# Designs tried in a protein design run: peptides against a protein of PDB entry 5TUV. Part 3

Target 1, 107 residues: chain A of PDB entry 5TUV
Amino acid sequence: KEVIDRLRYLKAEIEDLELKERELDQQKLWLQQSIKNVMDDSINNRFSYVTHEDICNCFNGDTLLAIQAPSGTQLEVPIPEMGQNGQKKYQINLKSHSGPIHVLLIN
Target 2, 107 residues: chain B of PDB entry 5TUV
Amino acid sequence: AQECQNLEVERQRRLERIKQKQSQLQELILQQIAFKNLVQRNRHAEQQASRPPPPNSVIHLPFIIVNTSKKTVIDCSISNDKFEYLFNFDNTFEIHDDIEVLKRMGM

## One batch from the design tools (peptide; made by RFdiffusion4, then SolubleMPNN)

Design b1_p8_3_s1 (from b1_p8_3, 5 letters changed)
Fold by OpenDDE base, seed 1:
Structure b1_p8_3_s1 (fold): chain B 107 residues (1-107), chain C 107 residues (1-107), chain A 8 residues (1-8)
Amino acid sequence: as target 1 above (107 residues)
Amino acid sequence: as target 2 above (107 residues)
Amino acid sequence: PLAKKITL
């Protein structure tokens, strides 16, 4: 009897958790759409930028490349392998399908 | 009973997933807030200056930052249409997305 | 083989 009652309780709790999980999934989708709408707004898009000073304040002392590209641009980093000269190859491959890529050197 | 134990394990798994989803939702909220704050900052700055920033002085979203040592040699190959880039580094590098940059900026 | 694949 106690085991049966425990089983019933656990099943009911799991059902409640399933409902909660679905609620969170819907909230995530709603928020993602909201973010998209905010970013795609013409006024917001006009002001969607950072400055060189902003970047320099975030990262000190190193060489910084800022790579601006259209949404959907693919970035690939191959596993480092030995090159022809016995040096490891560290690479970034970028491919855009919707517009040009811009690269800025930040000092 | 073994069935009770199985359901308790499932319950715990669901609770952990819910916790993860709640955390992810909070991160999305923070991203939206950061973006709105960035737009507000830039709009106010341009109003005070009565002019937009120079075209090459800002980095528009979406972007990434590549961080590497000052000693790192970087080679860049660009396609004719600037849709494809290949970067070669002689040493390790770090990649940071625009979301992380906004966080570091305190937006 | 890719260590990282990111979409901007």
Scores: peptide ipSAE 0.289, ipTM 0.897, DockQ to the pose 0.931
Fold by OpenDDE base, seed 4:
Structure b1_p8_3_s1 (fold): chain B 107 residues (1-107), chain C 107 residues (1-107), chain A 8 residues (1-8)
Amino acid sequence: as target 1 above (107 residues)
Amino acid sequence: as target 2 above (107 residues)
Amino acid sequence: PLAKKITL
């Protein structure tokens, strides 16, 4: 009796959890669409930027590259390999399909 | 007994996934709030200045930040259309997305 | 296509 009752309880709980998980999945999709809509708004888009000061305040002591790229831009970081000079190659490959990439150097 | 154990494992697995999804949903909410705060800040700043910032003084979303040592040598190859970039570094670097930057800015 | 090489 106890085992059977536990099985029934667990099955019912799992079913409830499945429903909850699906609810969360839907909420995520709706929120993602909401974010997209907010970002695509013409007024919001006009003011969707950060300054050099903003970036410098977030990072100290390093050279900073700010790379503005359209959504869907491909970023690849290959595994570092030894170059011809015996130095490891650290690379970033960027490929955009929808617009130009802009780079700002921040010291 | 074994079936109960299997279902308990499954229950726990689902609970953990739900917890992760709840956390991810919260992060998306915070992202949306941060973006709205950024827009509001910039709109207010431009109203006070009575002009937009110079185009090369700001970086628009979406963007990434690459940070590396000041001693790192960076070479960049750019396609004619500026749709493709190849960065070469002689040392390690870090990449941060715009969401992380907005968080660091306290938006 | 002419690639532009820039040292930053």
Scores: peptide ipSAE 0.198, ipTM 0.895, DockQ to the pose 0.041
Fold by OpenDDE base, seed 2:
Formats: structure tokens, C-alpha cells, sequence
Structure b1_p8_3_s1 (fold): chain B 107 residues (1-107), chain C 107 residues (1-107), chain A 8 residues (1-8)
């Protein structure tokens, strides 16, 4: 019957899609490791920086803070709450576990 | 039949997940390319200048950029070891990662 | 509660 044939077709297609999804997952893991290896290379690491000019060219009209921190540093932004004076508090919390944090004022 | 409809919904769900994973994979490829281009640029620039840039003129990866109005008052509290930072702003701010910055730089 | 949490 047409319905039975349609069911068989859909089941076969779903199985193929499952294989494709697993392939993509594996490719993602491989590529993530590749990126890490490239970034961890000593020569690449030496040249893995941007300049003040680079940052200024990307952003206009604002005060800019550049926060350089080790990989794994945690950044938390609480939901803005009303302060004592009825003003909203905007906050960033940074916690590093592997090294110091460096902050530069760009503009 | 209801079973056919259920499988068609499942098929569509899987197709959407695959599409998302393909997009994420493409982004990772672009990140790797951008990083390699950054390294090449910096190597060339230092070769031409015959010296490295001043240490306080560059921002090493990984980093984030915080941008806010020029009128925003920023208060910063720092731990003795510089492993913990607390930023307070009297107004809204935006956060951008290094990946986004490299994209904006055209890397 | 946190509006945003990022790991560098």
C-alpha cells in the first residue's frame, strides 16, 4: 500500500540523516581540536594578537575596554537590579583560574 | 496516516539540526582561517618593522571587548593577584568576543 | 540570576 511504502521511505531517510548528523558531530570535534592545536603552537601563539588600531577600527564612538585573560576565564553578567538609589546596576564579574587578567582602556 | 505524519515531523527536525550543525562547522572553519590570517599579518608586520610591537600596544588572544557610552562611569575592583575583577557601570554595555573582532577586521 | 555567562 502507498502508506506502507511511504513509511519505509521515511524510516530509511531518517536513518540516513542519523548517520549524517553523527558525521557532522565527529567533524566538529576534529575541527575544534585542530583549532586548538593551531592556537597552541608556539609560533602562532607569539603572533596571536590585535592592536589598538584594530579595535578602534571595529568600534566607533564608545569607550572600549579590552580584557585579555587566559582560556577558561569565567565572565558573569548579572541581570541588572535596582541599586540603592533606584538606579540599575550593570556589572561584569571576571574570574580566572590559570593566570592574571589584563585590562586596557582603548578609547 | 498518523505514523507517517510523526515521521515527517521527525525528519524535518533532523534536517533542521543538520543545517544548524553545518552552519556551526562553517563558522569554525572561518575562525581557523581568520586566526591564520591574523598570525600571517602580524608576522609580516614585525618583519617589516624589524621589531615586535610595544607590549602595551597589543591585545593577546583570548580577549573580549566591552564597549559602552563615553559618558558611562566605570568602576573596577581588582584582586591582589589580578585573578578576579569586578566592573561596575552606571549604564548599559555590550560585550564582543575575539572571534567577532577578527570577523570585523576582515580576517 | 545571570543574564550572561561566558567562558574565554
Amino acid sequence: as target 1 above (107 residues)
Amino acid sequence: as target 2 above (107 residues)
Amino acid sequence: PLAKKITL
Scores: peptide ipSAE 0.294, ipTM 0.895, DockQ to the pose 0.938
Fold by OpenDDE base, seed 3:
Structure b1_p8_3_s1 (fold): chain B 107 residues (1-107), chain C 107 residues (1-107), chain A 8 residues (1-8)
Amino acid sequence: as target 1 above (107 residues)
Amino acid sequence: as target 2 above (107 residues)
Amino acid sequence: PLAKKITL
């Protein structure tokens, strides 16, 4: 009796969880499309920027590089390996397909 | 008994997925809010200044920020078309996306 | 091998 009741309860709960998961998936898709529409708007695109001051206020005491690139640009960070001089090499590889990459030194 | 255990494992797996999806959805909501606030801020600022900012004084989305020690030596190799970049660092660095920057800005 | 791959 106890096991049968537990099985019935678990099956019902799993069904409810499936519905909840599908609801969240639909909400995600809707929100992603909404964000895309807002960002693709010509007026919003014109004002979609931050200033050097904004960046400097977010970070302190470091060298800051801002890398602006088109959507779809690929960024790769290889696992650090020993270089020819025995020092670890830390690298960033960027590949754009739709336009030039722009780099700014902030400080 | 075994069937009950299997369903309990499945239930727990679904609960964890739902929790992750809820967190991801909240992040998307915050992204949309932050972007709208950024656009509003910039529109107001340009209206008050009666001019747009200089092109090289702003960083347009999408972008990333790379921060490293002020002592870090950075070498950059650029392709002729500026579609490919290779950065070499003699020390560790951090990468932050534009979403994280907007969060730090309080958008 | 890549430690991190991101698409902007």
Scores: peptide ipSAE 0.287, ipTM 0.896, DockQ to the pose 0.939

Design b1_p8_3_s2 (from b1_p8_3, 6 letters changed)
Fold by OpenDDE base, seed 3:
Structure b1_p8_3_s2 (fold): chain B 107 residues (1-107), chain C 107 residues (1-107), chain A 8 residues (1-8)
Amino acid sequence: as target 1 above (107 residues)
Amino acid sequence: as target 2 above (107 residues)
Amino acid sequence: QIAKSITL
């Protein structure tokens, strides 16, 4: 009896959880489309920037590179390995397909 | 019963997945709010200044920030069309996306 | 191998 009742309870709960998960999935899709629409608006695009001051206020004591590139640009960081000269390699590879990449030294 | 145990495992997996989706949805909401606040800030600032900022003084979205020690030596190789970049660092670095930067800015 | 991959 207890096992049967537990099974019924669990099945009902799982069904409710499935509904909740689908609801969240739909909300995510809606919000993603909303964000895209807002960002693609010509006026919003014109003002979609940060300043050097903004970046400097977020970070202290380091060299800062800002890399601006079109949406869809691929960034890859290989696993660090020893170089030919015995120096460990730390790399960033960038590949854009829709436009040029722009790099700024902030400080 | 084994069936009861299987359903309990499934229930727990679904609960964790839902929790993750709720967190991701919250992040998207914050992203949209941050972007709208950024645009509003910039529009107001340009209106007060009666001019846009100089082109090389701002960083348009999407972008990333790379920060490393001031002692780090950075080498950059660029393709002829500026679509491919290879950065070499002699030490470790950190990468931050534009979303994280907007959060740090308090947007 | 690649440790991290990001699409902007």
Scores: peptide ipSAE 0.364, ipTM 0.895, DockQ to the pose 0.968
Fold by OpenDDE base, seed 1:
Structure b1_p8_3_s2 (fold): chain B 107 residues (1-107), chain C 107 residues (1-107), chain A 8 residues (1-8)
Amino acid sequence: as target 1 above (107 residues)
Amino acid sequence: as target 2 above (107 residues)
Amino acid sequence: QIAKSITL
């Protein structure tokens, strides 16, 4: 009887947790759509930028490349392999399908 | 009973997933806030200056930052339409997305 | 083989 009662309790709790998880999933979708709407707004899009100073304040002492590309641009980093000169190949491949890619050197 | 133990394990698994989803939701909220703060900052700055920034002085979203040593040699190959880029580095590098940059900026 | 893939 005690085991049966425990089973019933656990099953009911799991059902409640399933409902909570679905609620969170829906909230995530709603928030993602909200973010998209905010970013796609013409005024917000006009002011959606950072400055060279902003980047330099975040990173110091190194060479910095800023790569601006359209949403959906694919970035790939192959596994480093030995090159022809016996050096490891460190690479970044970028491919855009909707517009040009812009690269800035930040000092 | 073994059935009770199985359900308790499942219960705990669901609780952990819910916790993770709650954390992810909070991160999305913070991202939206950071973006709104960025837009507000830039809008105010342009109002004070009575002009937009020069085109090549800012980096529009979406973007990434590549960070590497000052000693790193970087080679870049660009397609004719600037839709494809290949970067070659002679040493390791780090990649940071725009979301991380906004966090570092304190937005 | 690709070690890292990101979509902007």
Scores: peptide ipSAE 0.364, ipTM 0.897, DockQ to the pose 0.944
Fold by OpenDDE base, seed 2:
Structure b1_p8_3_s2 (fold): chain B 107 residues (1-107), chain C 107 residues (1-107), chain A 8 residues (1-8)
Amino acid sequence: as target 1 above (107 residues)
Amino acid sequence: as target 2 above (107 residues)
Amino acid sequence: QIAKSITL
């Protein structure tokens, strides 16, 4: 029966797609670990920086804050709410657990 | 049949997820390449200059960039150990991660 | 509530 054959075909294809998805998940994990290893290398870590010029070339016309912090630092942006004076509050909260945070102002 | 239609919908959903995962994997590869290119650039630059850059002239990874209008007033509260920061803005701002910056730099 | 949360 045509319908039965179609069902069998679709089920087989879905099974193949499940295998493909799991393969991609594993590849992602391996690549993430590879990236971490590259960044954690002592020589690479020594040269893992950008300059003020680099940042200025990427952005124009604004005040720029460069916030350098250890991996794992948490950044939170609350939903803007009205302040006591009727002005919306715009905030960034930073919390580091492994080291100090460094902030540079770039104009 | 209804069962065939249900499986076709599932097949399509899985195909879309696979496509997304493939795209994410490619993005991670590009991130790794960008980082390696950054390191190579900086190593070459320091070799040519015969010295490292001044400490306050560079931003070490990981970092974020916050950009806002030149007219925006920024207030910052810092903990004694510099592990916690609170930024207050009187206007809107944008946040960009280091990955995006490296892309804009053409790494 | 938090509009955005990022881990560096």
Scores: peptide ipSAE 0.361, ipTM 0.893, DockQ to the pose 0.953
Fold by OpenDDE base, seed 4:
Structure b1_p8_3_s2 (fold): chain B 107 residues (1-107), chain C 107 residues (1-107), chain A 8 residues (1-8)
Amino acid sequence: as target 1 above (107 residues)
Amino acid sequence: as target 2 above (107 residues)
Amino acid sequence: QIAKSITL
């Protein structure tokens, strides 16, 4: 009886967990849509920026490139390979389909 | 019973997955809050200055930050329409997204 | 031969 009761309890709990997981999945989708709506708002979009000072405060000591590009822009980093001169090539490839890419150098 | 053990394993798996989803949901909430705080900050700042910031002094979302050594040589090739960029580095680099930056800013 | 690919 104890084993049977435990099985029934576990099955019921798993069912409840399945419902909870689906609830969380729905909440995630709604929140993602909410974020998109907030970011796409014309007023919010106008003020959706950071300053050079903001970036400098987040990073120290290095050269910083800020790359602004439309949503959906593809960024690719090839596997570093040896060049003809024996030096490894480190690359970033960017491709936008919906608008121009803007690059700022931050010291 | 073996069935009981199997269900307990399944229960634990689902609990961990739910925990992960809850954490991800919390991060999304924080992202939304951070964005709203950013917008509010910038609106207030522009009101105080009675003008928008210079175009080249700010980075609009979405963006990424590339971090590399001060000694790194960076070459950039740009398409005529500025839709494609090729960056060449003679050394390693790091990439950070705008979400991480907003988090580091304490928004 | 792409080590990393992301979408903004």
Scores: peptide ipSAE 0.359, ipTM 0.896, DockQ to the pose 0.907

Design b1_p8_3_s3 (from b1_p8_3, 4 letters changed)
Fold by OpenDDE base, seed 4:
Structure b1_p8_3_s3 (fold): chain B 107 residues (1-107), chain C 107 residues (1-107), chain A 8 residues (1-8)
Amino acid sequence: as target 1 above (107 residues)
Amino acid sequence: as target 2 above (107 residues)
Amino acid sequence: ELLKSITL
């Protein structure tokens, strides 16, 4: 009796959770599209940048590379392997398909 | 009893997934807010300066930041069309996306 | 083969 009641309760709750999850999924899609629309707006696009000062304020004591690239640019970091000189190789591979990549050095 | 336990596990799984989705949705909202704040800041700054910043003084979105020790030697190979980059580091590095940078900027 | 792969 108690088990049956618990089963009914759980099934009903799971159904409600399924609805909630679908709602969240739709909200995510909507928000993603909204963000895209905002970023693609001509005025917003014109002002969608950060300065060297902004970056330096976020990081200190390091060499910084600012890499600006089109959306969809692929970044790959291979597993570090031993180089010819016996040191590990740390690499970043960038590949863009829609436009040039720009790199700025900040230090 | 076993069915009840299975449903309780499923319920908990769904609750955790919903919680994760709610968190992700909140992050997207914050991203949109941060972007709008960035645009507003830059627009105001350019109005006050009565000119846009020099092209090579700013980093346009989307971008990433790579930070490494000042002692790190960085070699870069660039394709002729600037669509492909290969970076070699003699030490470790960190990668940060533009979203994280905007957060650190307090946008 | 890859430690990390991301798309901007």
Scores: peptide ipSAE 0.345, ipTM 0.900, DockQ to the pose 0.928
Fold by OpenDDE base, seed 3:
Structure b1_p8_3_s3 (fold): chain B 107 residues (1-107), chain C 107 residues (1-107), chain A 8 residues (1-8)
Amino acid sequence: as target 1 above (107 residues)
Amino acid sequence: as target 2 above (107 residues)
Amino acid sequence: ELLKSITL
C-alpha cells in the first residue's frame, strides 16, 4: 500500500538526515577549534583590536560604552524591575574571574 | 497512519535542526574570516605608522558595545580589583558583541 | 530572572 511505501521512504530519509546532522556537528567542532587556535596565536592576539573610529562608524548619535574583559567574563541583564522611585531599573552586571574589566566611553 | 505522522514530525524536527546548524556554521566561518581580516588590517596599519596605537585608543577583543540614548543617565559601581561592575541606566540600552561589530565594519 | 546572559 501507499502507506507502507511512505513509511519506508520516511525511515530512509531520517537515516540520511541523521548522517547529515552528524557531519555538521563534526564540522562545527573542527571550525571552533580552528578559530580558537587562530585567536590564541601570539601575533594574532597582538593585533586583535578595533579603534574608536571603527566603533563610531558602526553606530550613530548615541552614547557608546566599550566593555573589554577577559574571556569567560559573565554578563547579566536582569529583567527590568520597578525601582524605589517608581522608575524601571535597567542594569548590566559584570563579573570577571581571570582579569580586570576595562570600560571606554566612545562618545 | 499514526506511525507515518510520527515519522513526518520527526523528519520535520530534524530538518529544522539541520537548518539551524547550517546557519550557525556559516556564522562561524564569517567570524573566522572577519578576525583574520582585522588582524591583517591592523598589522599593515602599524607597519605604515611605524608604531603601535596608544593603549587607551583601541579596544581589544573580546568586548561588547553598549548603545544607549545620549540622554540616558549611566551610573557605574566598580569593585576595588575591577573584577565586578554594576551599571545602572535610567532608560533602555542595546548590547552588541564584537562579532556584530566586525560585521558592521565590513570585515 | 535574567533577560539576557552572555559569557565573553
Scores: peptide ipSAE 0.365, ipTM 0.900, DockQ to the pose 0.948
Fold by OpenDDE base, seed 5:
Structure b1_p8_3_s3 (fold): chain B 107 residues (1-107), chain C 107 residues (1-107), chain A 8 residues (1-8)
Amino acid sequence: as target 1 above (107 residues)
Amino acid sequence: as target 2 above (107 residues)
Amino acid sequence: ELLKSITL
């Protein structure tokens, strides 16, 4: 009886947890849409930027590339492979579908 | 019983997923707050300066930052429409998204 | 194969 009761309890709890997880998933979607709407607002969009100073304050001692691209731009980093000269290839592939990509050298 | 143990494992798995999703929601909230703070900062700064910043002095969202050693050689191949970029590095690099940058900025 | 893939 105790084992059967425990099984019933666990099954019921798992069902409740599934409902809770779905609720959280919905909340995430709504929040993501809210963020998108805030960012797409004309006034907010106009002021949606960081400065060179901002970036320099976050990083030091390195060469910095700032890559600005439209939402939905894909960034891919292939597994490093040996090049023709015996040097490992480190690459970034960017592909935009909605607009041009802009690159700035910082520092 | 083995069945009870299996359900206990499943229960724990679901609890961990729920915890992770709750954390992700908190991060999204922080992202929204950071964005609003950024916009407010920039609006105030432009009001004080009575002018917008020069176009090439700021990085508009969304963006990423790539940092690498000052000794790293970077080659870039760009499509004619600037929709595709191929970066080649002779050494390792790090990638940081705009969300991380805003966090580092203390927004 | 990709080491990393992200969408902006």
Scores: peptide ipSAE 0.363, ipTM 0.899, DockQ to the pose 0.949
Fold by OpenDDE base, seed 2:
Structure b1_p8_3_s3 (fold): chain B 107 residues (1-107), chain C 107 residues (1-107), chain A 8 residues (1-8)
Amino acid sequence: as target 1 above (107 residues)
Amino acid sequence: as target 2 above (107 residues)
Amino acid sequence: ELLKSITL
C-alpha cells in the first residue's frame, strides 16, 4: 500500500514538473523574441554600441581584437593542431552571409 | 520498489532541468536590461556631446572580443568583400561575446 | 572537429 501510494505521488509530481518545464520553454521563446524586437528597433539599433574605452576597462594587459559582424555570422575555432614547424596552430574562421565584418585592434 | 527508484531519478532530472531553465531565463532578462541601459547611456552621452561618436571609435553590436598576449603574432586573411576572415595566432587566445562585455561594464 | 563553433 505504501509503495503504491508513493508511485502515485511520484507520477503526479512528474506530470506537474512536465507542465512547469513546458511553461519555462514558452517563456524562453517569448523573452528571446522580446530581446530581438528591442534590438531590432531603429532607435535602439542606432545606439547599440560600445566604445574602445569600454573594452579597455573590461580587459587588462592583452592585445584585443574587436570583431563586429552582422547577426548570423559563423565563428569557428578548430582544435589546435601541430604545424609544419612543430608549432601549434591557433585559428579563428569567420564567415558572414549578410554583410561585411569589421575588425578593430585595441590596446 | 525499483519502479519507485526509477521515478525518483526521473523526478530529480526534471527538477535539475527546471532549475537550469529558470537560471537561463534570468540571464535573458539581465541581457535585455543591460542592452536597454547601454542604449540609454549612449543616447545621453550623444546628447551631451551634441554629436555622434566617430565611426571608428565604437563597436556596434553584435560583436566578439578576442584577447591574447601582447607577444602573440596575429595574421589575418580577408576576402575582397570582407565576408570571410581567417585569423592565425602563434599562441592561445580567449573569446568573449558582447553579452559578457556588457556584464563586465556593469550594465 | 571544432573546439568551438558559435553564431553571432
Scores: peptide ipSAE 0.364, ipTM 0.898, DockQ to the pose 0.948

Design b1_p8_3_s4 (from b1_p8_3, 5 letters changed)
Fold by OpenDDE base, seed 2:
Structure b1_p8_3_s4 (fold): chain B 107 residues (1-107), chain C 107 residues (1-107), chain A 8 residues (1-8)
Amino acid sequence: as target 1 above (107 residues)
Amino acid sequence: as target 2 above (107 residues)
Amino acid sequence: KLAKKITL
């Protein structure tokens, strides 16, 4: 009797959790769309930028590359491999499909 | 007994997924708030200056930041239309997205 | 093999 009751309880709880998970998935999609709508607004888009000062304040002591690219731009970082001279090669590959990429050197 | 244990494991898996999804939703909310705060800051700044910032002084979203040692040599190959970039580094680097930058800015 | 693949 006790085991059967426990099984029924667990099954009911799992069903409730499944409903909760689906609710969260829907909320995620809604929020993602909301963010997109806010970013795509013409007025917001006009003011959607950071300054060199903003970037410099976030990072200390390093060379910084700011890479501005349109949404959907693909960035690939290969696993570092040994070069011809025994030096590891570190690479970034960028490919845009919708517009030019702009690179700024900071610090 | 075994069936009960299996359901308890499943319950725990679902609880962990729900927790992760709740955290992701919170991050999306924070992202939206940060973006709105950025826009408000920039609107206010431009109103006070009575002009937009110089085009080369700002980085428009979306963007990424690559940081590396000041001693790192960086080579860049660019397509004629600037749709494709290849960066080569002689040392390690880090990549940060615009969302992380906004967080570091305190937005 | 890629260490990272990101879409902006």
Scores: peptide ipSAE 0.339, ipTM 0.897, DockQ to the pose 0.938
Fold by OpenDDE base, seed 3:
Structure b1_p8_3_s4 (fold): chain B 107 residues (1-107), chain C 107 residues (1-107), chain A 8 residues (1-8)
Amino acid sequence: as target 1 above (107 residues)
Amino acid sequence: as target 2 above (107 residues)
Amino acid sequence: KLAKKITL
């Protein structure tokens, strides 16, 4: 009796969870499209920037590089390997396909 | 019974996925709000100044911030068309996306 | 191998 009741309860709950998951998936898709539409608007695009002051206020005491690149630009960070001098190599590889990359030194 | 155990495992798996999707949805909502607030701020600032900011004084989205020690030596190799960049660091660095920066700005 | 890959 108890096992049968538990099975029935679990099956019903799993069905409810499946409906909830599908609802969340749909909401995500709608929100992603909304964000894209807002960002692609010509007026919004014109004002979609931060200042040097904004960046400096977010980070203190370190060297800051700002890398601006077109959407779709690929950034790769290889696993650090030992260099020729026995020093670990830390690298960033950037590749853009649709436009130039701009790098700004903030501080 | 084994069937009950299998369904309980499935239930737990679905609950975890739902939790992750809820978190991702919240992040997207915050992203949209932050972007709209950024645009509004910049529009108001330019209206008050009666001019746009100088082109090299702002960082347009999308961007990333690379943070490293002031003692870190950075070497950069750039392709002729500025489509490919190779950065070499002699020490560790951190990468922050534009979404994280907007959060730190309080947008 | 890559430690991290990001698409902007």
Scores: peptide ipSAE 0.346, ipTM 0.899, DockQ to the pose 0.949
Fold by OpenDDE base, seed 1:
Structure b1_p8_3_s4 (fold): chain B 107 residues (1-107), chain C 107 residues (1-107), chain A 8 residues (1-8)
Amino acid sequence: as target 1 above (107 residues)
Amino acid sequence: as target 2 above (107 residues)
Amino acid sequence: KLAKKITL
């Protein structure tokens, strides 16, 4: 009887957890849409930028490349392989389909 | 009973997933707040200056930051339409997205 | 084979 009662309790709890998980999934969807709407707003888009100073304050002592590209741009980093000169190849491939890519050297 | 143990394992798994989803939601909220704070900062700054920043002095979202040693040699090949870029590095590099940059800025 | 694939 105790085992049966425990089984019933666990099943009911799992059902409640399933409902909670679905609620969280829905909340995530709504929040993602909200973020998109905020970022796509014309006024917000106009002011959606950082400065060279902002970047320099975040990163010290290195060469910095800022790559601005349209949403949906694909960035690929191949696994480093040995090059013809016996040096490992470190690469970044960028492909945009909707607009030009802009690169700025910072620092 | 074995059935009870199986349900307890499932219960625990669901609890962990829920915890992860709650954390992900919190991160999205923070991202939205950071973006709004960025926009407010820039609006205020431009109002005080009575002019927008020069076009080449800012980096618009979305962007990424690539950082590498000052000794790293970087080669860049660009397509005619600037839709495709190939970067070659002679050493390792790090990539940071705009979300991480906003976090580092304290937004 | 890709080590990283990111979409902006």
Scores: peptide ipSAE 0.350, ipTM 0.900, DockQ to the pose 0.944
Fold by OpenDDE base, seed 4:
Structure b1_p8_3_s4 (fold): chain B 107 residues (1-107), chain C 107 residues (1-107), chain A 8 residues (1-8)
Amino acid sequence: as target 1 above (107 residues)
Amino acid sequence: as target 2 above (107 residues)
Amino acid sequence: KLAKKITL
């Protein structure tokens, strides 16, 4: 009796959880579309920027590269390998397909 | 007994997925809020200044920030069309997306 | 070959 009752309870709960998971999936999709719409709005797009000061306030004491690129730009970081001089190579490869990449140096 | 145990494992798995999805949804909400706050801030700032910022003084979304030691030597190779960039660093670096930056800014 | 790949 106890095992059967537990099985029934678990099955019912799993069904409820499945519904909840689907609800969350739909909410995520809706919110993602909402964010896209907000960002694509002409007024919002015009004001969608940060300043050098903003970046410096977030990261002090380092050299900073600000890389602005179109959505869909690919950034690749190869596994560090030994260079010709015996130094590890640390690299970033950027490739855009839809527009130019802009880089700003911030010190 | 074994079926009950299997369903309990499945239940727990689903609960964890739901928790993760809820967290991800909350992050998306925060991203949207942060973006709206950024836009509002910039709009107000430009109204007060009665002019937009200089084009090269701001970083437009989407962007990433690369931070490294001030001692790090950075070499950059750029394609003619600025669609491809190769950065070489003589030391380690960190990469941060615009979402993280907005969070650090307190947006 | 690749440690990290990000799409902006």
Scores: peptide ipSAE 0.347, ipTM 0.900, DockQ to the pose 0.926

